# Peptides against a protein of PDB entry 2ODG, part 88

Target 1, 89 residues: chain A of PDB entry 2ODG
Amino acid sequence: MTTSQKHRDFVAEPMGEKPVGSLAGIGEVLGKKLEERGFDKAYVVLGQFLVLKKDEDLFREWLKDTCGANAKQSRDCFGCLREWCDAFL

## One batch from the design tools (peptide; made by RFdiffusion4, then SolubleMPNN)

Design b2_p26_4_s3 (from b2_p26_4, 15 letters changed)
Fold by OpenDDE base, seed 3:
Structure b2_p26_4_s3 (fold): chain B 89 residues (1-89), chain A 26 residues (1-26)
Amino acid sequence: as target 1 above (89 residues)
Amino acid sequence: SAAEEKEKELLEKAKEEGEKLLKALE
């Protein structure tokens, strides 16, 4: 399957101070919910991804529990962070 | 199982870190 342009834009460069909403699968609704819980930057979510040892099931469950992400949103977000880590970590 | 317990522990730890972050920022 294909990826979104948003995904490609994120994985193409170091994330730096990019907002959490820059992550694939994280739209305005989920972005605001994450920001309300202190996850305002993409690198904060990356931190949780790493604490969970890059495990897909654990991360997607965490994301769902934290902001209500559905299956597609959590899958897109996981894939975005996985591919970013493959390139830059 | 042991593996399931470890996964549960990691997930709980991640949740706790999130809660601590929120409290620290309030």
Scores: peptide ipSAE 0.238, ipTM 0.778, DockQ to the pose 0.111
Fold by OpenDDE base, seed 2:
Structure b2_p26_4_s3 (fold): chain B 89 residues (1-89), chain A 26 residues (1-26)
Amino acid sequence: as target 1 above (89 residues)
Amino acid sequence: SAAEEKEKELLEKAKEEGEKLLKALE
């Protein structure tokens, strides 16, 4: 598997106040939908990732239900959060 | 199965947390 530069940029440093759109797989369309649901920061989505116990299927399902993410988008987002957690959590 | 029910429960809890967040921001 290959990762995007967006993924690499995200997992390389503390998350801080990065917007939800900084997550791999989350473009402008999905980002706006997430923001409308209250998920304006990447760390809020991280919170849901952790509530779901880092389970890939559950998280990807949640993301799909929440903002309409497709399989690639949810995979990229999950991988981004997983690798970030491996590095910093 | 029991495992599936647990997963469903977690998913619902996550959804509820999201709904609570949205409500709090309204």
Scores: peptide ipSAE 0.243, ipTM 0.782, DockQ to the pose 0.132
Fold by OpenDDE base, seed 1:
Structure b2_p26_4_s3 (fold): chain B 89 residues (1-89), chain A 26 residues (1-26)
Amino acid sequence: as target 1 above (89 residues)
Amino acid sequence: SAAEEKEKELLEKAKEEGEKLLKALE
């Protein structure tokens, strides 16, 4: 699979205080919905990713239920967090 | 199955955490 530049930019460095919209697959629409639910920072979504034990199906289902992410968006977001964790966690 | 029930439990916990977060911020 080919990754986006957004993905590469995110996985290349520590997450810090990056907004949720910095995650691959999370555009303006999904970002706003996540922020409305309290997920304003990428690390809050990372928290859910870890609670779900990094399980792809569970995380993607959660993301869909939370903000309406489609299959591509949830896949991109999952891949982004997975590779970030591989590098920094 | 038992495995499916465990996965369901994890998903519910994640949902609960999200709900708690929202309530705490409102």
Scores: peptide ipSAE 0.242, ipTM 0.780, DockQ to the pose 0.132
Fold by OpenDDE base, seed 4:
Structure b2_p26_4_s3 (fold): chain B 89 residues (1-89), chain A 26 residues (1-26)
Amino acid sequence: as target 1 above (89 residues)
Amino acid sequence: SAAEEKEKELLEKAKEEGEKLLKALE
């Protein structure tokens, strides 16, 4: 499957203070739920991604449990963070 | 298996970190 423009925009540059909603797969609904749990910035979610040792299954399960992300949303979010890390970490 | 248990442990730690964050913001 091809990536979205949202994905490409995110992985193209340092994430800095970008909001959690800038992550691919994280729309308004999931973004609000994540913010309510304290995950207001993309880098906070990146932190969890790294705590889980960049493991896809663990991260996607965590995201599902945390905000109710479906399979596509969690896959898109994972791919976004993975490719960002490949470029900048 | 040992590998599965380690994965469960990591997942639980991540969940706990999230819960800590929420509590700190309350």
Scores: peptide ipSAE 0.246, ipTM 0.784, DockQ to the pose 0.110

Design b2_p26_4_s4 (from b2_p26_4, 14 letters changed)
Fold by OpenDDE base, seed 4:
Structure b2_p26_4_s4 (fold): chain B 89 residues (1-89), chain A 26 residues (1-26)
Amino acid sequence: as target 1 above (89 residues)
Amino acid sequence: MKKEEEEKKLLEEAKKAGQAVLEALK
């Protein structure tokens, strides 16, 4: 599968204070749900990703449980954070 | 089965820890 432009835009630069909705796979609906749970910035979700030791299954399950992400959304979000970490971590 | 149970435990602990911190920040 190919990545989206949203993915490429995110992984190309430090995430800084980017909102959670900047993550690939996280649209308006999922973003609002994440924000309601305290995950307002992309780096907060990154923190959860790192606490889960970058494990794909654990992270995607967490995302599903936390905001209702489907398989495509959780895969896109995971890939976004994984590739960002490969570049900057 | 042991690995699956360990992963489930890790997931639950991660959920709890993350949410607890965020609740404390509110």
Scores: peptide ipSAE 0.131, ipTM 0.704, DockQ to the pose 0.114
Fold by OpenDDE base, seed 3:
Structure b2_p26_4_s4 (fold): chain B 89 residues (1-89), chain A 26 residues (1-26)
Amino acid sequence: as target 1 above (89 residues)
Amino acid sequence: MKKEEEEKKLLEEAKKAGQAVLEALK
């Protein structure tokens, strides 16, 4: 229900070259881990989200396995990408 | 059970392929 300002800022416009850390749920710790694995831009994570057919369970498990995201972080990130896609994809 | 294994396989394949491409692009 309630979203963060970070979420609202992300879903409000095309993501362009925004860093991975601009995604809701992706803070400094997770952002660094994702960058180390090559996921430096938000659109790279979007790519993985789309390859997984936008499936919530698959994406959240992937995020957990890739950077150690907890339940809230993966939920926030998934919701952020889902709503961005609803608006722009 | 079976569905869970299939989803797990899909996840592992997606992780492996994506990471390999990213490593090659560095």
Scores: peptide ipSAE 0.114, ipTM 0.693, DockQ to the pose 0.096
Fold by OpenDDE base, seed 2:
Structure b2_p26_4_s4 (fold): chain B 89 residues (1-89), chain A 26 residues (1-26)
Amino acid sequence: as target 1 above (89 residues)
Amino acid sequence: MKKEEEEKKLLEEAKKAGQAVLEALK
């Protein structure tokens, strides 16, 4: 499987204060919905990812329930956070 | 089925906990 440039850009460096929309799979639509729920920064979504013990099924289901992410979007977002954690945690 | 129920419970608890904290911080 291939990754997007957005994915590569995110996993290449500490996320710092990056907005939630910087995550792969999170476009303008999903980003706005996440922000409305209080997930304005990528690190807030990271927090949820970690609380779910980095479990793919749990996280992707949470993302779907929270912002309406489809399978591709949730897969991309999960992969983005997983690889970021592999590099920086 | 037990695994699925436990997974579902974990998801629901995580959803509630995260959202409650975010609401309190607004």
Scores: peptide ipSAE 0.115, ipTM 0.697, DockQ to the pose 0.115
Fold by OpenDDE base, seed 5:
Structure b2_p26_4_s4 (fold): chain B 89 residues (1-89), chain A 26 residues (1-26)
Amino acid sequence: as target 1 above (89 residues)
Amino acid sequence: MKKEEEEKKLLEEAKKAGQAVLEALK
């Protein structure tokens, strides 16, 4: 499958202080829900991704439970973080 | 089923811990 431009933009550079909504799969709706739960920056979600040892199933289920992400949204977000880590971690 | 239960337990613990930290930092 192909990636979005949003994905490519995110994985191309250091994460820095990018908002949570900069993650692929995280639009306005999911972003606001994540922010309400304290996940205001992309690096906070990265932290959760890492403590789950980059496990796809665990992370995608967490994202679904936390903000209501559907299968595509959670897949896109997971792939975004995985590939960012491959490049910068 | 055992592996799935262990993974579910890990997920629940991770969700709880992460949220607790964020609540403390808000």
Scores: peptide ipSAE 0.119, ipTM 0.701, DockQ to the pose 0.094

Design b2_p26_5_s1 (from b2_p26_5, 14 letters changed)
Fold by OpenDDE base, seed 5:
Structure b2_p26_5_s1 (fold): chain B 89 residues (1-89), chain A 26 residues (1-26)
Amino acid sequence: as target 1 above (89 residues)
Amino acid sequence: MAKELAEKMKKEALKAVEEYKKKLLE
C-alpha cells in the first residue's frame, strides 16, 4: 500500500493541537461531522483509537458510524493513527 | 472468554466516552 502526502505529514511530527481534518482520510466533510460530535482535534480521535485498544475493526466501524467514513477513509485514518502511535507512543 | 471479555470492555468504554461527549456538547 502507498500513503498520501497528508499521511506522511501527519505521522512525521507530534500532533499537538492539529485539527481532526489533519488526519489522513478525514476531509472537510467528515471533519465537520466529527467536529459536530465533539471530535474537533486529532488527539480526541486518537483518544477514541486508544480506548478501543487500537482495534482496527472497532475503530473503523466507529468512524463509519460517527461521520459516515467509507472504507478507504476509515482505512487511511486508522493507518495514520497506527503509524503515528508507532512513532511517538 | 478472555477475548470475549476484552471485546465487551472495549464496547463499554466506547459507550462511556459517548456519554461524556454528549455532556461536553451541552
Scores: peptide ipSAE 0.077, ipTM 0.592, DockQ to the pose 0.104
Fold by OpenDDE base, seed 1:
Structure b2_p26_5_s1 (fold): chain B 89 residues (1-89), chain A 26 residues (1-26)
Amino acid sequence: as target 1 above (89 residues)
Amino acid sequence: MAKELAEKMKKEALKAVEEYKKKLLE
């Protein structure tokens, strides 16, 4: 599997106040839906990821149910957060 | 059974967070 430049850019540095749309797999459509549900920053989604104990199936299901993410989008987002945590957590 | 228990605990944690998160949308 290969990663996007968006993924590489995200996992390369501290998350800070980056918007939710900075996450791999989260485009304009999904980002807007997440923002409307209170997930405006990437760190809020990170929080959800951590609350779910980094469980891939549960996180990806949550993302699908929350913003309508498809399989690729949820996989990309999960991988992005997993690798960020490996580097900085 | 252990797997089901773990999933239940994770779902409960999710619900707990969501209850407080609702306040951010009010």
Scores: peptide ipSAE 0.117, ipTM 0.653, DockQ to the pose 0.097
Fold by OpenDDE base, seed 4:
Structure b2_p26_5_s1 (fold): chain B 89 residues (1-89), chain A 26 residues (1-26)
Amino acid sequence: as target 1 above (89 residues)
Amino acid sequence: MAKELAEKMKKEALKAVEEYKKKLLE
């Protein structure tokens, strides 16, 4: 599988206070929906990812239910967080 | 059985976090 430049940019450094829209797969539409639900920072979504113990199916289902992410968007977001954790957690 | 329990725990944890997050929007 190939990754986007957005993915590579995110996993290359500590995420700090990066907005939720910095996550691969999260564009303007999904980002706004997530922000309205209190997920304004990438680290808040990371928290959810970790609460779910990095389970792909549960995380992607949650993302779909929360902001309407499609299969590609949820896959990209999951992969982004997984690889970030592999590097920094 | 163990995997089913783990899945249940994950879902319960998710619900608990979501309930607390509602307070941030008040």
Scores: peptide ipSAE 0.118, ipTM 0.651, DockQ to the pose 0.101
Fold by OpenDDE base, seed 2:
Structure b2_p26_5_s1 (fold): chain B 89 residues (1-89), chain A 26 residues (1-26)
Amino acid sequence: as target 1 above (89 residues)
Amino acid sequence: MAKELAEKMKKEALKAVEEYKKKLLE
């Protein structure tokens, strides 16, 4: 599987206060929708990811239901958080 | 069976978080 530069940039360092839009798969459209639901920072989405015990299907379904992410977007976002956690958690 | 229980637990956790997230938007 190939990753984007956006993915590589995100997983390379602590996420700190990075906006939700910094997550791979989360563009401007999805980012705005997530922000409207209170998910303004990447770490808030990380929290959701962790609450779901890193379950791919549940997380991707949640993301789809929450902001309308398609399969690729949810896959990219999941992979981004998974690899970040592998490095820093 | 175990997988079903795990999924239920995850969904309940999700619901709980979502409820509190709504409060942040008030």
Scores: peptide ipSAE 0.095, ipTM 0.628, DockQ to the pose 0.100

Design b2_p26_5_s2 (from b2_p26_5, 16 letters changed)
Fold by OpenDDE base, seed 4:
Structure b2_p26_5_s2 (fold): chain B 89 residues (1-89), chain A 26 residues (1-26)
Amino acid sequence: as target 1 above (89 residues)
Amino acid sequence: MKKEEAEKMKKAALEAVEEAKAREAE
């Protein structure tokens, strides 16, 4: 499967203060749920990704438990953060 | 990473965020 334009836009530049909804796989519904849990910025979700040692299964499970992400949404979000880290970390 | 360790990390991360939100709300 090819990446989305949203994914490509996110991994192309520093994250800065981008909202959580800028992450691939995170739409308005999931974004609002993440914000309600204190994950208002993409870098807060990045923090969780790093705390979980970049483990795909653990991160995707966390995302599902936290905001109800389905398999595609969690895969897209994980891939987005992984490739961003490969470029900038 | 062990599942038990991951669950502790998830819980700690969420608790830290909730504490920060509570402080910001005051």
Scores: peptide ipSAE 0.026, ipTM 0.522, DockQ to the pose 0.109
Fold by OpenDDE base, seed 1:
Structure b2_p26_5_s2 (fold): chain B 89 residues (1-89), chain A 26 residues (1-26)
Amino acid sequence: as target 1 above (89 residues)
Amino acid sequence: MKKEEAEKMKKAALEAVEEAKAREAE
């Protein structure tokens, strides 16, 4: 599978203060739900990703439980964070 | 960060992880 342009845009540069909605797989609906839970910035979701030791299953299940992400959305978000970490951590 | 926001974050992080672990154990 090819990555989205949104994924490529995210992994290409430092995360900074990017909103949670800048993550691949996180659209307007999921973004709002994450923001309501305090995950307003991409780096906060990154924090959860790191706390879960970058485990795909745990992270994707967390994302599903937290904002209702489907399999594709959670996969895209996980891949986005994984590749960003590979580049910048 | 607002106190309420922090509490929501803790709940979302902890409860969702517990639920995920439970499903992985099934």
Scores: peptide ipSAE 0.047, ipTM 0.573, DockQ to the pose 0.100
Fold by OpenDDE base, seed 2:
Structure b2_p26_5_s2 (fold): chain B 89 residues (1-89), chain A 26 residues (1-26)
Amino acid sequence: as target 1 above (89 residues)
Amino acid sequence: MKKEEAEKMKKAALEAVEEAKAREAE
């Protein structure tokens, strides 16, 4: 499977203060919902990813429950965070 | 962020995780 340009852009550099919407799979709709729940920065979602010990099923289910992400969106977001961690963590 | 906001976010995160775990256990 190929990754998006958005994925490649995110995993290419330190996360810093990037908004949650910078994550692959997180568009404007999901981003707003995450922000409403307090997940306004990408690093906050990273925190949740790490708390779940990088478990794909738990993270993707959490994302679905939290913002209504579909299977593709949650897959893209998970992959984005996984590869970012592989590079920088 | 405010303490109250952090607590709400933490609660929501934990609840979602518990629900996910429950579904996987079924």
Scores: peptide ipSAE 0.051, ipTM 0.571, DockQ to the pose 0.104
Fold by OpenDDE base, seed 5:
Structure b2_p26_5_s2 (fold): chain B 89 residues (1-89), chain A 26 residues (1-26)
Amino acid sequence: as target 1 above (89 residues)
Amino acid sequence: MKKEEAEKMKKAALEAVEEAKAREAE
């Protein structure tokens, strides 16, 4: 399995104020749903990822429950945050 | 966001986590 360009772009630099839709696996549909729940910035989702102790299953299930992410979308988003953390934390 | 909105978001996020944990434990 290969990563997307969106993933590579996200993990290459500090997160800053990037919108939630900049996360790999988070398109317009999921992004809007996350924003409606208060997760408007990527760093808010990062916060949830860290609170869940970077656990893949818990995070992916949370993402599914929160915005309806499918298996690929949640996998892509998890991988994006994991690799960002490996680079910047 | 407002403090009240943040508290609601926190509650919703926690609920989703608990539901996820329950499914994993099963």
Scores: peptide ipSAE 0.060, ipTM 0.582, DockQ to the pose 0.084

Design b2_p26_5_s3 (from b2_p26_5, 12 letters changed)
Fold by OpenDDE base, seed 5:
Structure b2_p26_5_s3 (fold): chain B 89 residues (1-89), chain A 26 residues (1-26)
Amino acid sequence: as target 1 above (89 residues)
Amino acid sequence: DAEKLAEEMKKAALKAVEEYEKKLKE
């Protein structure tokens, strides 16, 4: 399994007030779309991830429908949140 | 009102879970 530096940077420390765009798989395009929907902080997306009981299929489908994330983007974002939760939750 | 907003958000979240679970079963 190969992860990006962006992923590693995110999972390495508490989330705090990090913007939604700090999540792996979430670039400027997806970030703007998420922000427009009220998901301006990474912890808001984390909230959705937890409400969906950390289910990969549910979360990735939600992300796709919410901001148009493709398969890789949703996979990267899911993996980022899953690993962060394993470390800090 | 914080309580009203929280309740609305809760309802929205529950609806979302139901919606996507249905999609997965199709």
Scores: peptide ipSAE 0.029, ipTM 0.502, DockQ to the pose 0.073
Fold by OpenDDE base, seed 4:
Structure b2_p26_5_s3 (fold): chain B 89 residues (1-89), chain A 26 residues (1-26)
Amino acid sequence: as target 1 above (89 residues)
Amino acid sequence: DAEKLAEEMKKAALKAVEEYEKKLKE
């Protein structure tokens, strides 16, 4: 399957202070819910991704439980962070 | 109050991390 332009834009550069909504799979609805739970920046979600040792199942489950992400949204978000880490971590 | 909200968000974030750290150990 192909990646979105949003994914490509995110993985192409250091994330810096990018908002959580910059992550692939995270739209306005999910982004707002994440922000309300303290995950306002993409790097905070990255932190959770790393705490979970980059485990796909654990991360996607966490994302679902935290903001209600569906399977595609959690997959897109996971892939976004994984590829970002491959490039910059 | 913005400061109060920020503190609540911090607590929520910490709780979320701790919950899934526990799952990781199971």
Scores: peptide ipSAE 0.028, ipTM 0.496, DockQ to the pose 0.079
Fold by OpenDDE base, seed 1:
Structure b2_p26_5_s3 (fold): chain B 89 residues (1-89), chain A 26 residues (1-26)
Amino acid sequence: as target 1 above (89 residues)
Amino acid sequence: DAEKLAEEMKKAALKAVEEYEKKLKE
């Protein structure tokens, strides 16, 4: 499988205050929905990812329930956070 | 405000953990 440039850009550096929309799989539509739920920064979604103990099924289901992410979007977002954690945690 | 949002998010996070832990056990 291949990754997007958006994914590569995100996993390459500390996320700092990056907006939630900087996560792979999170476009304008999903980003707005996440922001409305209080997930305005990528690190807030990271927090949820970690609370769910990095479990793929739980995280992807949560993302779907929270913002309506489809299978590809949730996969891309999960992969983005997983690889970021591998590099920086 | 920020304090209200923080409290609401904390409460929601705890509920979410409980709900998904149930799903994990199923």
Scores: peptide ipSAE 0.025, ipTM 0.498, DockQ to the pose 0.066
Fold by OpenDDE base, seed 2:
Structure b2_p26_5_s3 (fold): chain B 89 residues (1-89), chain A 26 residues (1-26)
Amino acid sequence: as target 1 above (89 residues)
Amino acid sequence: DAEKLAEEMKKAALKAVEEYEKKLKE
């Protein structure tokens, strides 16, 4: 499987104040649900990713439970954050 | 306010870690 342009755009630069919807796999629907839960910025989701020690199963399950992400959406989001961390952490 | 939200999110994060670690160990 190949990555999306959205993924490539996100991992290419510091995330700064990017909205949560900038994350790969997070569309308008999931983004709104995350924002309602206090996850308005991509770096807040990054924080959760790091608190879960970058564990794929834990993060993807958390994302599913938090905003209803399906398998593809959670996979895309996880991969996006993993590769961003590989580049910038 | 921002401080209250931060505290709530901190608590939620801690609970999430504990809950999912339990699931992982099952």
Scores: peptide ipSAE 0.030, ipTM 0.514, DockQ to the pose 0.087

Design b2_p26_5_s4 (from b2_p26_5, 13 letters changed)
Fold by OpenDDE base, seed 2:
Structure b2_p26_5_s4 (fold): chain B 89 residues (1-89), chain A 26 residues (1-26)
Amino acid sequence: as target 1 above (89 residues)
Amino acid sequence: SMAELAEKMKEAALEAIKEYKKKLEE
């Protein structure tokens, strides 16, 4: 499957201080929920992704439990972080 | 503190990983 422009924009450069909503699969609704839980920056979610050893099932389940992400949203977010890590870590 | 929060997150993640691995072994 093809990636979104949002995905391509995120993986193309260092994430720096980008908000959590810049992650693929994270829209305004999910972004607000994540921010309420302390995940205001993309790098905080990256931290959780790394702590979970980049495990897809664990991360996607965590994202679902934390902000109510559906299967597509969690897949998009996981893929976004995975490819960003492949490029920059 | 943020250090304490990080530790809590780490511990929770490690427990989740352990449980997940246990489930995969069944």
Scores: peptide ipSAE 0.028, ipTM 0.482, DockQ to the pose 0.075
Fold by OpenDDE base, seed 5:
Structure b2_p26_5_s4 (fold): chain B 89 residues (1-89), chain A 26 residues (1-26)
Amino acid sequence: as target 1 above (89 residues)
Amino acid sequence: SMAELAEKMKEAALEAIKEYKKKLEE
């Protein structure tokens, strides 16, 4: 039940033009795969998160299918976006 | 129009959601 510094850094401020790789759980490998699919910015992934009605299962499944995220990575990414939305949306 | 495009995109998104729900329920 702990968060990473990467998570805390992301949820602490407006998203702006941050790259997709700034999302918790999205490292270099997943980031590259997402970018290749057109998800180059964190806000594009946010868009998908919102389209999926902030549903954890749907989002994590999408992330897995889209870039091969494992359970930990998808959980971290979901939590990152959820908390960001709670703060700024 | 942009409105028409948005509606088409909405439909596509809803279908995608249905697809994922089916996958999760199997």
Scores: peptide ipSAE 0.024, ipTM 0.449, DockQ to the pose 0.071
Fold by OpenDDE base, seed 4:
Structure b2_p26_5_s4 (fold): chain B 89 residues (1-89), chain A 26 residues (1-26)
Amino acid sequence: as target 1 above (89 residues)
Amino acid sequence: SMAELAEKMKEAALEAIKEYKKKLEE
């Protein structure tokens, strides 16, 4: 499997105040749903990722239930945060 | 401890998920 340019762009630099939609796998539809649930910034989703101790199954299930992410979207988002943490955390 | 707090936070997150799933089933 290969990563997207969106993934590479996100993991290349500190996320700062980037919107939730900057995460790989999170488009406009999912991003809006996440924002409505209080996850407006990428770092808020990062917080949830860390609270779940970087567990892939727990995080992907959470994302699916929270915004309706499909398997690919949740996998892309998880991988994005995992690799960002590997680089910066 | 911070380790205990982290576990409690995880538990709270899981409970929130369970509650949401329950709501969807109603």
Scores: peptide ipSAE 0.027, ipTM 0.491, DockQ to the pose 0.160
Fold by OpenDDE base, seed 3:
Structure b2_p26_5_s4 (fold): chain B 89 residues (1-89), chain A 26 residues (1-26)
Amino acid sequence: as target 1 above (89 residues)
Amino acid sequence: SMAELAEKMKEAALEAIKEYKKKLEE
């Protein structure tokens, strides 16, 4: 599978205060839903990713339940965070 | 669900912060 430019942009640098919508797979619709749940920054979603011990199935299920992400969106988001962690954590 | 667990954790964290702030004001 290929990655998007959005993915590449995110994993290339420290995430700092980037909004949740900067994550691959998280568009305008999902971003707004996540923000409504208090997940307004990418690092908050990163926190959930780490709490779930980087487990793909658990994280993708959480993302689906939290904002309605489909299979591709959750996969893209998971991959984005995994690769970011591999580079910076 | 995982979403429900996340919300409960969030609520607990907020409560802990609130209590901590109260102690600092004493």
Scores: peptide ipSAE 0.032, ipTM 0.491, DockQ to the pose 0.059

